# Designs tried in a protein design run: peptides against a protein of PDB entry 1EMU. Part 42

Target 1, 132 residues: chain A of PDB entry 1EMU
Amino acid sequence: PPYLKWAESLHSLLDDQDGISLFRTFLKQEGCADLLDFWFACTGFRKLEPCDSNEEKRLKLARAIYRKYILDNNGIVSRQTKPATKSFIKGCIMKQLIDPAMFDQAQTEIQATMEENTYPSFLKSDIYLEYT

## One batch from the design tools (peptide; aimed at target 1 K60 I65)

Design b2_p28_6_s2 (made by RFdiffusion4, then SolubleMPNN; from b2_p28_6, 10 letters changed)
Fold by OpenDDE base, seed 1:
Structure b2_p28_6_s2 (fold): chain B 132 residues (1-132), chain A 28 residues (1-28)
Amino acid sequence: as target 1 above (132 residues)
Amino acid sequence: SREALDKESERVIEKLLEEEEKEEEEEE
């Protein structure tokens, strides 16, 4: 069953609708749901190919991600990303140089945070164990 | 599935864009 694959990798968990739902529920209880939302935001952002038609959308989205997760000093994403990474993102926003990969490093850092902390905890949680 | 990941990514993006638009309107 899919839940067995969830225990093998975070990627398998995040590639499953039910897995995402359960993991989000767990993260909300832990006050860490922004980690997951930021991760998916970065994934979606990278998929948007630059062109004249979506330039405004990409800029708005980049600004939204930056303002909500990076600029929020009290946010868990901000606390779990390195200053140099946040500075780079800020620079991209200020210069309006919106490369599809501009959030990749931040996403990597947040993914590492989940891999090391929330994901293992999820696999030990009542939410996951009762589902199995 | 890849579809689940893509769907969730799109949902999050759309929500962020909506929130951004609302914030811009409130600042005016």
Scores: peptide ipSAE 0.685, ipTM 0.916, DockQ to the pose 0.800
OpenDDE base, seeds 2, 3, 4, 5: peptide ipSAE 0.683, 0.683, 0.685, 0.683; ipTM 0.916, 0.916, 0.916, 0.915; seed 5 fails the geometry check

Design b2_p28_6_s3 (made by RFdiffusion4, then SolubleMPNN; from b2_p28_6, 13 letters changed)
Fold by OpenDDE base, seed 5:
Structure b2_p28_6_s3 (fold): chain B 132 residues (1-132), chain A 28 residues (1-28)
Amino acid sequence: as target 1 above (132 residues)
Amino acid sequence: SSSARDAESEKVIEKLLKEEEEEEKKEE
């Protein structure tokens, strides 16, 4: 069953609608749902290839991601990303150099945080265990 | 599947864009 695959990898969990829903519920209880939302935001952003028709959308989205997750020093994403990574993103925003990969390093760091902390805890949580 | 991931990404992005639009209105 799918829930067994969720225990094998975070990748499998995040490829399943039910898995995402349960994991988000768990993260909300832990006060760190922004980790997951940021990860998905970065994934979606990277898929928006630069073209004449979507430049404004890409810039707005980049600014939104920056303001919500990177600029907020009290946020969990900001606390779990390296200063150099945040500085790089800030630079891209200020210079309006919006490369599709500009959030890749930050996404990697947040993914590592989930892999090391919240994902293992989720597999031990009542939410996951009651589902199985 | 990747379709679930894509759908979730779209939901998050749409929410962020709406929030950004509201912030722009506040600055005016």
Scores: peptide ipSAE 0.700, ipTM 0.922, DockQ to the pose 0.835
OpenDDE base, seeds 1, 2, 3, 4: peptide ipSAE 0.701, 0.699, 0.699, 0.699; ipTM 0.923, 0.922, 0.923, 0.922; seeds 1, 2 fail the geometry check

Design b2_p28_6_s4 (made by RFdiffusion4, then SolubleMPNN; from b2_p28_6, 10 letters changed)
Fold by OpenDDE base, seed 1:
Order: C-alpha cells, then structure tokens, then sequence
Structure b2_p28_6_s4 (fold): chain B 132 residues (1-132), chain A 28 residues (1-28)
C-alpha cells in the first residue's frame, strides 16, 4: 500500500495526494505547514519556463514567494534558510533576474529541514500510524 | 506519479498569486 512507500522516502510521500494531505495536517498541528507550501511553490516555480508571455507572471510569483516566506523573519521558512540563500533570492528579486532555479538552494534547505525533523516525526505521529 | 505533486504545486502557486494581487491593490 502507498503508506508503506511514504515511510521509505519523503519523495514518495510528496508524490501522493493522501500523503500530502496527511502530512500537511500534521505540519499544521506543529505550526510549520509553510515548509510544505514553500517546497511546492518552489517546485511549481521551477517548472515555469521563461518566455515573453509569462515574464510578468514569473516575476509576480517570485515576488510572492519572497515576500511570504523569505522576507517574513518570523516565519519558519525564513528561520530554516541560510542568510546567504535569502540574500541571493533578495538580489534576484531586486535586479529582476528571475531564473527558474533561483529558489533551488532554499528549497534544498527546507527539504533537508523536513527530512531531518518533521518527516521522521510524522512517521511516528498518530495521524500516520492510525492511517496504517 | 508526479500528478499529485503537480496539482499541489499549482494550487499553492495560484493562492500565492491571488494574495500578491490583493497586496498590490492595497498598496494603491
């Protein structure tokens, strides 16, 4: 069953609709659901190929991600990303140099945070165990 | 399958864009 794959890797969990739902519920209870939303935002952003037609959309999205998750010093994402990473993102926004990979390092850092903390805790949670 | 991941990414992105648009309106 899918829940067994979820325990094998975070990747498998995040590729499953039910897995995402349960994990988000868990993260909300822990006050860190923004980790997951940021991760998915970065994933979606990277998939948008630069072109004249979507330049404005990409810039707006990059700005939205930056303002919500990076600029918010009280946010869990900001606290779990390195200053140099946040500074780089800020630079991209200010210069309007919106490369598809501009959030990759931040996403990696947030993914590592989940891998080391919230994901293992999720697998030990009542939410996951009761589902199995 | 990346279907769930793609759908969730799109959902999050659309929400962010909506919030950004509302923020821009408030600044005017």
Amino acid sequence: as target 1 above (132 residues)
Amino acid sequence: SNKARDEESERVIEKLLEEEEEREKEEE
Scores: peptide ipSAE 0.731, ipTM 0.936, DockQ to the pose 0.855
OpenDDE base, seeds 2, 3, 4, 5: peptide ipSAE 0.730, 0.731, 0.730, 0.730; ipTM 0.935, 0.936, 0.936, 0.935; seed 5 fails the geometry check

Design b2_p28_7 (made by RFdiffusion4)
Pose (drawn by RFdiffusion4):
Structure b2_p28_7 (pose): chain A 132 residues (1-132), chain P 28 residues (1-28)
Amino acid sequence: as target 1 above (132 residues)
Amino acid sequence: LEEDLASLFPDASPEVQDALVDVFLPEF
């Protein structure tokens, strides 16, 4: 059963669209869906190849992710990401040196944040328990 | 443009894809 696999690993949960939808609903109700959106945004950004034809799209996307989740140090993703990590990211944006992996460290920190609090809470939530 | 941006997330649920397209559009 897919719902049982979701309890075995966060990666199993985020590899299933039903799991992602249920988990995002839970996060939305807890006021922190940005954690998951950012996690997927980093993955989406990284899979774009660093060729000339993608250069403009990638710069706009890197700036968008930075503006929404990294810039103001008040949003939940910005609060859960380390200062040095955000400093590096800002440097990449300003220098326009955007490697595909530039958000990897921030993604790892957001992933740990979900594994540490919201993911376990989701597995004990009414939404999950009802679904199962 | 919206379909092109949404296509970056084939394995994500529609709610995640829609939220991220809304984040990307002001930059385009």

Design b2_p28_7_s1 (made by RFdiffusion4, then SolubleMPNN; from b2_p28_7, 8 letters changed)
Fold by OpenDDE base, seed 1:
Structure b2_p28_7_s1 (fold): chain B 132 residues (1-132), chain A 28 residues (1-28)
Amino acid sequence: as target 1 above (132 residues)
Amino acid sequence: LREELASLFPEASQDVQESLVEVFLPEF
């Protein structure tokens, strides 16, 4: 069953909408659902190809991600990203140089946080174990 | 517009999509 795949890798978990939803529920209980939301925000943003017609849209999206997850020093994403990473993102926003990969390093750092902490905890959680 | 924004994250679960829509919607 799919839940066995979820235990094999975070990647497998994040490839399954049911797994994502269950994981998010767990993260909400831990007060860190923003980790997952940010991860998907970065993925979606990166896939939006730059073009003249998308320029303003991409800027708005990037600004929203920045304001919600990076700028807020009280947020879990901000606390789990390196200062240099956040500074780079801020620079992109200020310069309005919105490269599709501008959040890649931040996404990597947040993914590492999940891999090292929340994902293992999820697999030990009542919510996951009760699902199995 | 909500559906358009949600469509940016087709791999995500509905609850993630809804959360992100709320993040992005104010910018539009």
Scores: peptide ipSAE 0.834, ipTM 0.975, DockQ to the pose 0.961
OpenDDE base, seeds 2, 3, 4, 5: peptide ipSAE 0.831, 0.829, 0.832, 0.831; ipTM 0.974, 0.974, 0.974, 0.974

Design b2_p28_7_s2 (made by RFdiffusion4, then SolubleMPNN; from b2_p28_7, 8 letters changed)
Fold by OpenDDE base, seed 5:
Structure b2_p28_7_s2 (fold): chain B 132 residues (1-132), chain A 28 residues (1-28)
Amino acid sequence: as target 1 above (132 residues)
Amino acid sequence: LEEELRSLFPEADKETQDSLVKVFLPEF
């Protein structure tokens, strides 16, 4: 069953909408749903190819990601990303240098946070165990 | 516009999509 695949890897969990929904419920209870939202935000942003017609849209998206998750020093994403990573993103926003990969390092760091902390905890949670 | 934004996250669940749309929509 799918729930067994979810326990095999975070990738498998995030590749299943039912798994994501369950994981999100857990993260919300832990006060860290922003980790998941940010991860998907970065993935979605990276898929947009730069072109003349997309530049304004891409800048708006990048600013939204920055303001919501990076700029807020009290947010979980900000606390789990390195200062140099946040500084780089800030620089990109200020200079309007909006490369599709500008959030890659931050996404990697947030993914590591999930792999090391929230994902293992999820697999031990009543939410997951009662689902199985 | 909301549906266009949702299309950026086709693999995410609906609640995650809704959350992200809420984040992005004010910028437009």
Scores: peptide ipSAE 0.824, ipTM 0.973, DockQ to the pose 0.957
OpenDDE base, seeds 1, 2, 3, 4: peptide ipSAE 0.821, 0.820, 0.820, 0.822; ipTM 0.972, 0.972, 0.972, 0.972

Design b2_p28_7_s3 (made by RFdiffusion4, then SolubleMPNN; from b2_p28_7 with D4E A6R P14E D18N A19S D22E)
Fold by OpenDDE base, seed 4:
Structure b2_p28_7_s3 (fold): chain B 132 residues (1-132), chain A 28 residues (1-28)
Amino acid sequence: as target 1 above (132 residues)
Amino acid sequence: LEEELRSLFPDASEEVQNSLVEVFLPEF
């Protein structure tokens, strides 16, 4: 069943909308659902191909991601990203240099946080265990 | 516009999509 695949890798969990929903429920209880939301935000942003017609759109998206998750020093994403990473993103926003990869390092750091902490805890949680 | 924003995250759950739409929509 799918829940067994979820335990094999975080990637497998994030490839299943049911798994994502269950994991997000757990993260909300832990006060860190923003980790997952940010991860998907970065993926969606990166996939949007830059062109003249969507330049303004991409800038707006980048600013939203920055303001919500990076600028908020009290947020879990900000607290789990390196100062140099956040500084780089800020620089991109201020200079309006919006490369599709500008959030890649931050996404990597947040993914590592999930891999090391919340994902293992999820597999030990009542939410997951009762689901199985 | 809302559906356009959701289309950026086709593989995310509905809850994630809704959360992100709330984040992005005010910027437009």
Scores: peptide ipSAE 0.816, ipTM 0.972, DockQ to the pose 0.959
OpenDDE base, seeds 1, 2, 3, 5: peptide ipSAE 0.815, 0.813, 0.811, 0.812; ipTM 0.972, 0.971, 0.971, 0.971

Design b2_p28_7_s4 (made by RFdiffusion4, then SolubleMPNN; from b2_p28_7, 8 letters changed)
Fold by OpenDDE base, seed 1:
Structure b2_p28_7_s4 (fold): chain B 132 residues (1-132), chain A 28 residues (1-28)
Amino acid sequence: as target 1 above (132 residues)
Amino acid sequence: LEEEIRSLFPEASEEVQESLVEVFLPEF
């Protein structure tokens, strides 16, 4: 069953909407659902290829991600991303140089946080174990 | 517009999409 695949890798969990839902429920209880939301935000943003017609749209999206997750120093995403990474993102926003990959390093760092901490905890949680 | 935003994250769960709509919609 899918829940067994979820235990094999975070990637497998994040490729399954049921798994994502359970994982987010867990993260929300832990006060860190923003980790997951940010991860998906970055993925969706990167897929939007740049062109003249969507330049402003991409800037607005990037600005929203920045304001919500990076700028707020009290947020879990901000606390789990390195200063140099956040500074780079800020620079991109200020310069309006919105490369599709501008959040890649931040996404990597947040993914590492999930891999090392919240994902293992999820697999030991009542939410996951009761689902099995 | 909400649907347009959701379309950027088709792989995400409904809960994630709702959260991201809340984040992005005010920017438009």
Scores: peptide ipSAE 0.803, ipTM 0.969, DockQ to the pose 0.955
OpenDDE base, seeds 2, 3, 4, 5: peptide ipSAE 0.799, 0.799, 0.800, 0.802; ipTM 0.968, 0.968, 0.968, 0.968

Design b2_p28_8 (made by RFdiffusion4)
Pose (drawn by RFdiffusion4):
Structure b2_p28_8 (pose): chain A 132 residues (1-132), chain P 28 residues (1-28)
Amino acid sequence: as target 1 above (132 residues)
Amino acid sequence: STTIEKVPSPYDEYITEKLLKEETEYEE
């Protein structure tokens, strides 16, 4: 059963659309869906190839991710990401040197944040328990 | 009971398109 696999690893949960939908509903109710959206945004950004034809799109996307999740140090993703990590990201944006992996460290930190609090809480939530 | 909000598949592509749209509007 897919719902049982979700309890075995966060990666199993985020590899199933039903799991993602349920988990995001839980996060939305807890006021922190940005954690999951950012996690997927980093993955989406990284899969874009660094060729000339994608340059403009990539820069706009890197800025968008930075503006929404990294810029103001008050949002939940910004609060859960390290200062040196955000500093590096800002540098990449300003220099316009955006490597596909530039958000990897921030993504790892956000991933650990979900594994540490919201993911375990989700597995004990009414939403999950009802679904199962 | 809780209504589950469905998200489109693939979600990574959808969220990246949404962020691009918001950044274009901001630049305008």

Design b2_p28_8_s1 (made by RFdiffusion4, then SolubleMPNN; from b2_p28_8, 10 letters changed)
Fold by OpenDDE base, seed 4:
Structure b2_p28_8_s1 (fold): chain B 132 residues (1-132), chain A 28 residues (1-28)
Amino acid sequence: as target 1 above (132 residues)
Amino acid sequence: SVKIEKVPSPVEEYILEELLEEEEKEEE
């Protein structure tokens, strides 16, 4: 069953709509849903193909991601990303050099945070255990 | 027990749309 795959890897969990819903609900309860939301924001952003018609949209999105998750020093994403990574993102925003991969390093760092903390906790949570 | 909140699919698109809405509100 799918829930067994979820326990095998975070990737499997995040590739399953039900898994995402359960995990996000858990993260909200833990006060750290921004980790997952940022992760998905990065994924969505990277999927946007740069072109003349979406240049403004991509810039606006990049700014939004930056302002919500990176710039806010009180945010969990900001606390779990390295200063150099945040500085790089800031530089991209300021220079308006909006590469689809500009959030990749930050996404990797947040993914590692989830792998080390929230994901294991989720597998021990009532939410997950009730599903099994 | 906790009520499970369903997230719209694709999740990444949902998240980005929410971000855009927030960004637009802050610009106003």
Scores: peptide ipSAE 0.686, ipTM 0.924, DockQ to the pose 0.897
OpenDDE base, seeds 1, 2, 3, 5: peptide ipSAE 0.683, 0.683, 0.681, 0.683; ipTM 0.923, 0.923, 0.923, 0.923; seeds 1, 2, 3 fail the geometry check

Design b2_p28_8_s2 (made by RFdiffusion4, then SolubleMPNN; from b2_p28_8, 10 letters changed)
Fold by OpenDDE base, seed 1:
Structure b2_p28_8_s2 (fold): chain B 132 residues (1-132), chain A 28 residues (1-28)
Amino acid sequence: as target 1 above (132 residues)
Amino acid sequence: SVKIEKLPSPIEEYILEKLLEEEEKEEE
């Protein structure tokens, strides 16, 4: 069953809608759902290919992601991303150089955080174990 | 039992949509 695949890799978990739902519920209980939301925001942002017609939208999105997750020093995403990474993102925003990959490093760092902490904890959580 | 919150699919599109909505509201 899918829940067994979820235990094999975070990637498998994040590719499954039910897995995402369970994992996000767990993260909300732990007060760190922003990790997952940011991760998906980065994924969605990278999928948007730049063109003249969506330049303003992409800039707004980049700014929104930055303000929501990076600029908020009290947020878990900000606390789990390196200063150099946050500085780079800020630079992109200020210069309006909005590359689809501008959040890749931050996404990698947040993914590592999940891999090392919240994902293992999820697999030991009541919500996951009761689902199995 | 634990209540499970289901989000619209694809979730990344939903997240971006919400971010845009929030950004637009802040501009007002």
Scores: peptide ipSAE 0.664, ipTM 0.915, DockQ to the pose 0.906
OpenDDE base, seeds 2, 3, 4, 5: peptide ipSAE 0.663, 0.660, 0.663, 0.661; ipTM 0.914, 0.914, 0.915, 0.914; seed 2 fails the geometry check

Design b2_p28_8_s3 (made by RFdiffusion4, then SolubleMPNN; from b2_p28_8, 9 letters changed)
Fold by OpenDDE base, seed 1:
Structure b2_p28_8_s3 (fold): chain B 132 residues (1-132), chain A 28 residues (1-28)
Amino acid sequence: as target 1 above (132 residues)
Amino acid sequence: SVKIEKVPSPIEEYILEELLKEEEEEEK
């Protein structure tokens, strides 16, 4: 069953709609849903290929991601990303150099945070165990 | 039991759309 795969890989969990729902619910209870939301924001952003017609949209999205998750010093994403990573993102925004991969390092760092903390906790949570 | 919140699929598109909405509201 899928729930067994979720325990073997965070990737498997995040590729499953039911897994996402359970995990996000858990993260909300823990006050750290922004980790997952940011991760998916980065994924979605990277999928947008640059072209003349979407430059404004991509810039707005990049700015929105930056403002919500990176610039917010009180946010969990900001606290779990390295200063150099945040500085790089800020630089991209300020220079309007919006590469699809501009959030990759931040996404990696947040993924590591989930792998090391919230994901293991989820697998020990009542919400997951009751599902099994 | 815990109430499970369903997220629109694809979740990344949903999140980006919400971000755009927030950005547009801030521009006002």
Scores: peptide ipSAE 0.681, ipTM 0.922, DockQ to the pose 0.915
OpenDDE base, seeds 2, 3, 4, 5: peptide ipSAE 0.679, 0.676, 0.681, 0.680; ipTM 0.922, 0.920, 0.922, 0.923; seed 4 fails the geometry check

Design b2_p28_8_s4 (made by RFdiffusion4, then SolubleMPNN; from b2_p28_8 with T2V T3K Y11V D12E T16L T24E Y26E)
Fold by OpenDDE base, seed 3:
Order: C-alpha cells, then structure tokens, then sequence
Structure b2_p28_8_s4 (fold): chain B 132 residues (1-132), chain A 28 residues (1-28)
C-alpha cells in the first residue's frame, strides 16, 4: 500500500496526495507547515516557463515567496536556510533577475531539514501510525 | 482523532495562486 512507500522515501510521500495531506497536517501541529508549503512553492515556481507573457507574474511570485518565507526572520524557513542562500535570493529580487532555478538551493536546504527532522518524526507520529 | 485537511491538487499551483493574490493585495 502507498503508506509503505511513504516510509521508504520522502519523495514517495510528496508524490502522493494523501501522503501530502497527512504530512502537512502533522507539520501544522508542529508549527512547521511552512517547510512543506515553501518546498511546493519552489517546485511550482520552477515549473513556470519564462516568457514575455508571464514576466510580471513570475516577478510577483518570486517577491511573494521571498517576503513570506525568506525575509521573515522568525519563520522556520528563514531559520533553516543559509545566509548566503537568502542573500542570493534577495539579490535576484532586487535585480529582477528571476531565473526558474533561483530558489533551488533554498529548496534543497529545506528538503534536507525535512529529511533529517520532521519526516522521521512523522513516521513515528500518531497521525501516520493511525493511518497504517 | 486528528482531522486531516485535504490539500487541493496540484499543491504547488494552489500555493502559488494564494501567494500571487497576497502579493497583489500588498502592492495596492
């Protein structure tokens, strides 16, 4: 069953809609939902192909992601990303150089945080165990 | 018993749409 695949890798969990729902619910209880939301925001942003018609949209989205997750010094995403990574993103925003991969490093760092902490905890959580 | 909230699919599109709306509101 899918829940067994979720225990094999975080990737399998995040590829499953039910898995996402359970994991996000768990993260909300832990006050860490922003980790997952940011991860998906980065994925979605990278999927947007740069073109003249979506330039404004992409810039606005980049700014929104930056302000919500990176600029918030008290946020978990900000605390779990390296200063150099945050500085790079800031630079992209200020220069309006909005490359689809501009959040890749930050996403990698947040993914590592989940892999090392929240994902293992989720597999031991009542939410996951009750589902199995 | 924990209530599981279902997230709209695709999740990334759902999140981006919310972010875009919030950004537009802040710029006004």
Amino acid sequence: as target 1 above (132 residues)
Amino acid sequence: SVKIEKVPSPVEEYILEKLLKEEEEEEE
Scores: peptide ipSAE 0.692, ipTM 0.927, DockQ to the pose 0.933
OpenDDE base, seeds 1, 2, 4, 5: peptide ipSAE 0.695, 0.694, 0.693, 0.688; ipTM 0.928, 0.928, 0.928, 0.927; seeds 1, 2, 4 fail the geometry check

## One batch from the design tools (peptide; aimed at target 1 A41 I65 K68)

Design b2_p29_1 (made by RFdiffusion4; failed a check: the pose's geometry)
Pose (drawn by RFdiffusion4):
Structure b2_p29_1 (pose): chain A 132 residues (1-132), chain P 29 residues (1-29)
Amino acid sequence: as target 1 above (132 residues)
Amino acid sequence: SHPWDHLSDESLAYAEEVTETLLEEEDAL
């Protein structure tokens, strides 16, 4: 059963659209869906190839991710990401040197944040328990 | 490798939708 696999790893949960939908509903109710949206945004950004034809799109996307999740140090993703990590990201944006992996470290920190609090809480939530 | 390197096609399509949504928000500025 897919719902049982979700309890075995965060990766299994985020590899199933039903799991994602349920988990995002839980996060939305807890006021922190940005954690998941950012996690997927980093993955999406990273898969874009660094060729000339994608340059403009990638710069715009890197800026968008930075503006929404990294810029103001008050949002939940910004609060859960390290200062040096955000400093590096800002540098990449300003120098316009955006490697596909530039958000990897921030994504790892956000992933650990979900594994540490919201993911376990989700597995003990009414939403999950009802679904199962 | 990172765990996200091993995501399925459906999860990757979802990641692409999330990035398109951010591009649309950036265009509105």

Design b2_p29_1_s1 (made by RFdiffusion4, then SolubleMPNN; from b2_p29_1, 14 letters changed)
Fold by OpenDDE base, seed 1:
Structure b2_p29_1_s1 (fold): chain B 132 residues (1-132), chain A 29 residues (1-29)
Amino acid sequence: as target 1 above (132 residues)
Amino acid sequence: MLPSDFLSEEALKYSEEIVEKLLEEEEKE
């Protein structure tokens, strides 16, 4: 069953709607659902191909991600990303240089945070264990 | 490429929902 694959890798968990739902519920209880939402926001952003028609949309989305997750010093995402990474993103926003890969480093850092902390805790949680 | 580049269409639906919500919130500011 899918829940066994979820225990094999974070990717398997995030590749399943039920897995996402359960993991997000767990993260909300831990006060860090923004880790997951940011990760998927970055994924969605990177999928938008640069072109004249998408320029305004991509800039708005990048700005939204920046303002919600990076600029918020009280947020879990901001606290789990390196200052140099946040500074780079800020620079891209200010210069309006919106490369599809501009959030890659931040996404990697947040993924590492989940891999090392919240994902292992999730696998030991009542939410996951009761589901199995 | 990041592992997120190889997500299923099922999982990508969540990314689309997040993106849409972010854009809606941005328009209200």
Scores: peptide ipSAE 0.710, ipTM 0.945, DockQ to the pose 0.854
OpenDDE base, seeds 2, 3, 4, 5: peptide ipSAE 0.706, 0.706, 0.706, 0.708; ipTM 0.942, 0.943, 0.943, 0.944

Design b2_p29_1_s2 (made by RFdiffusion4, then SolubleMPNN; from b2_p29_1, 15 letters changed)
Fold by OpenDDE base, seed 4:
Structure b2_p29_1_s2 (fold): chain B 132 residues (1-132), chain A 29 residues (1-29)
Amino acid sequence: as target 1 above (132 residues)
Amino acid sequence: SLPSDSFSEETLQLSEEIIEELLEEEEEE
């Protein structure tokens, strides 16, 4: 069953709607749902190919992601991203150089945070164990 | 490059939802 695959890799968990739902519920209880939301926001952003028709949308979205997750010093995403990574993103926003890969490093760092902390905790949680 | 690049369109619906919310918030500022 899918819940066994979720225990094998975070990738399997995040590519399953039921898995995402349970994991997101768990993260909300732990006060760190922004980790997952940021990760999916970056994924969606990267899929928007740069073109004349998308330029304004991509810039606005990049700015929104930056403001919500990176600039907020009280946020868990900001605390779990390296200063150099945040500085790079800020630079892209200020220069309006909106490359599809501009959030890749930040997304990688947040993914590592989930892998090391919240994902293992989820597999030990009542939410997951009661589901199995 | 990232694992999410191979995700199904169904699971990527969450990305679209989050993006829409972010854009709405940006317009309100």
Scores: peptide ipSAE 0.643, ipTM 0.924, DockQ to the pose 0.778
OpenDDE base, seeds 1, 2, 3, 5: peptide ipSAE 0.640, 0.642, 0.639, 0.636; ipTM 0.922, 0.923, 0.922, 0.922

Design b2_p29_1_s3 (made by RFdiffusion4, then SolubleMPNN; from b2_p29_1, 14 letters changed)
Fold by OpenDDE base, seed 3:
Structure b2_p29_1_s3 (fold): chain B 132 residues (1-132), chain A 29 residues (1-29)
Amino acid sequence: as target 1 above (132 residues)
Amino acid sequence: MLPSDSLSEEALALSEEIVEELLEEEEEE
């Protein structure tokens, strides 16, 4: 069943709608749902094709991601991303150089945070265990 | 390559939803 695949890899969990839902619920209880939301935001951003019709949208989205997750020093995402990574993102925003990969490093760092902490904890949580 | 590059359509739909929410919040600020 899918829940067994979720225990095999974070990718399997994040690839499943039910898995995402349960994981997000767990993260909310832990006060760190922003980790997942940021991860998906970066995914969505990277999927936007850089073209004339999307230029304004992409810039706005990049700004939104930056302001909500990176600039907020009290946020879990900001605390779990390296200063150099955040500075790079800031630079991209300020220069309006919005490359599709501009959040890749940050997404990688947040993914590592989930892999090392929240994901293992989720597999030990009542939410997951009751589902099994 | 990030695992996000091989997500299902259902998972990608969630990313789109989050993107739209972020854009709405950005316009309200």
Scores: peptide ipSAE 0.661, ipTM 0.932, DockQ to the pose 0.887
OpenDDE base, seeds 1, 2, 4, 5: peptide ipSAE 0.657, 0.656, 0.658, 0.656; ipTM 0.931, 0.930, 0.932, 0.931; seeds 1, 4, 5 fail the geometry check

Design b2_p29_1_s4 (made by RFdiffusion4, then SolubleMPNN; from b2_p29_1, 16 letters changed)
Fold by OpenDDE base, seed 4:
Structure b2_p29_1_s4 (fold): chain B 132 residues (1-132), chain A 29 residues (1-29)
Amino acid sequence: as target 1 above (132 residues)
Amino acid sequence: MLPSDFLSEEALELSFEIVEELLEEEEEE
């Protein structure tokens, strides 16, 4: 069953709509749902192909991601991203150099945080165990 | 490429929803 695949890898969990739902519920209880939301936001951003028609949209989206998750010093995403990574993103925003990969390092760091902490905890949670 | 580059359509749809929400919030600021 799918829940067994979820325990094999975080990717399997994040690739499954039901898995995402349960994991997000767990993260909300832990006060760290922003980790997942940021991860998906970065994914969506990277999927927007740079072109003339998307330029303004991509810039606005990059700013939104930056302001909501990176600039918020009280946010878990900000606390779990390295200063150099945040500075790089800030630089991109200020220079309006909006490369599709500009959030890749931050997304990687947040993914590592989930892999090391929240994902293992989820697999030990009542939410997951009662689902199995 | 990141693992997120290989998501299913269903998972990718969630990313689009989050993106649209962020854009709406940006316009309201």
Scores: peptide ipSAE 0.590, ipTM 0.924, DockQ to the pose 0.837
OpenDDE base, seeds 1, 2, 3, 5: peptide ipSAE 0.582, 0.581, 0.582, 0.578; ipTM 0.922, 0.920, 0.920, 0.921; seed 5 fails the geometry check

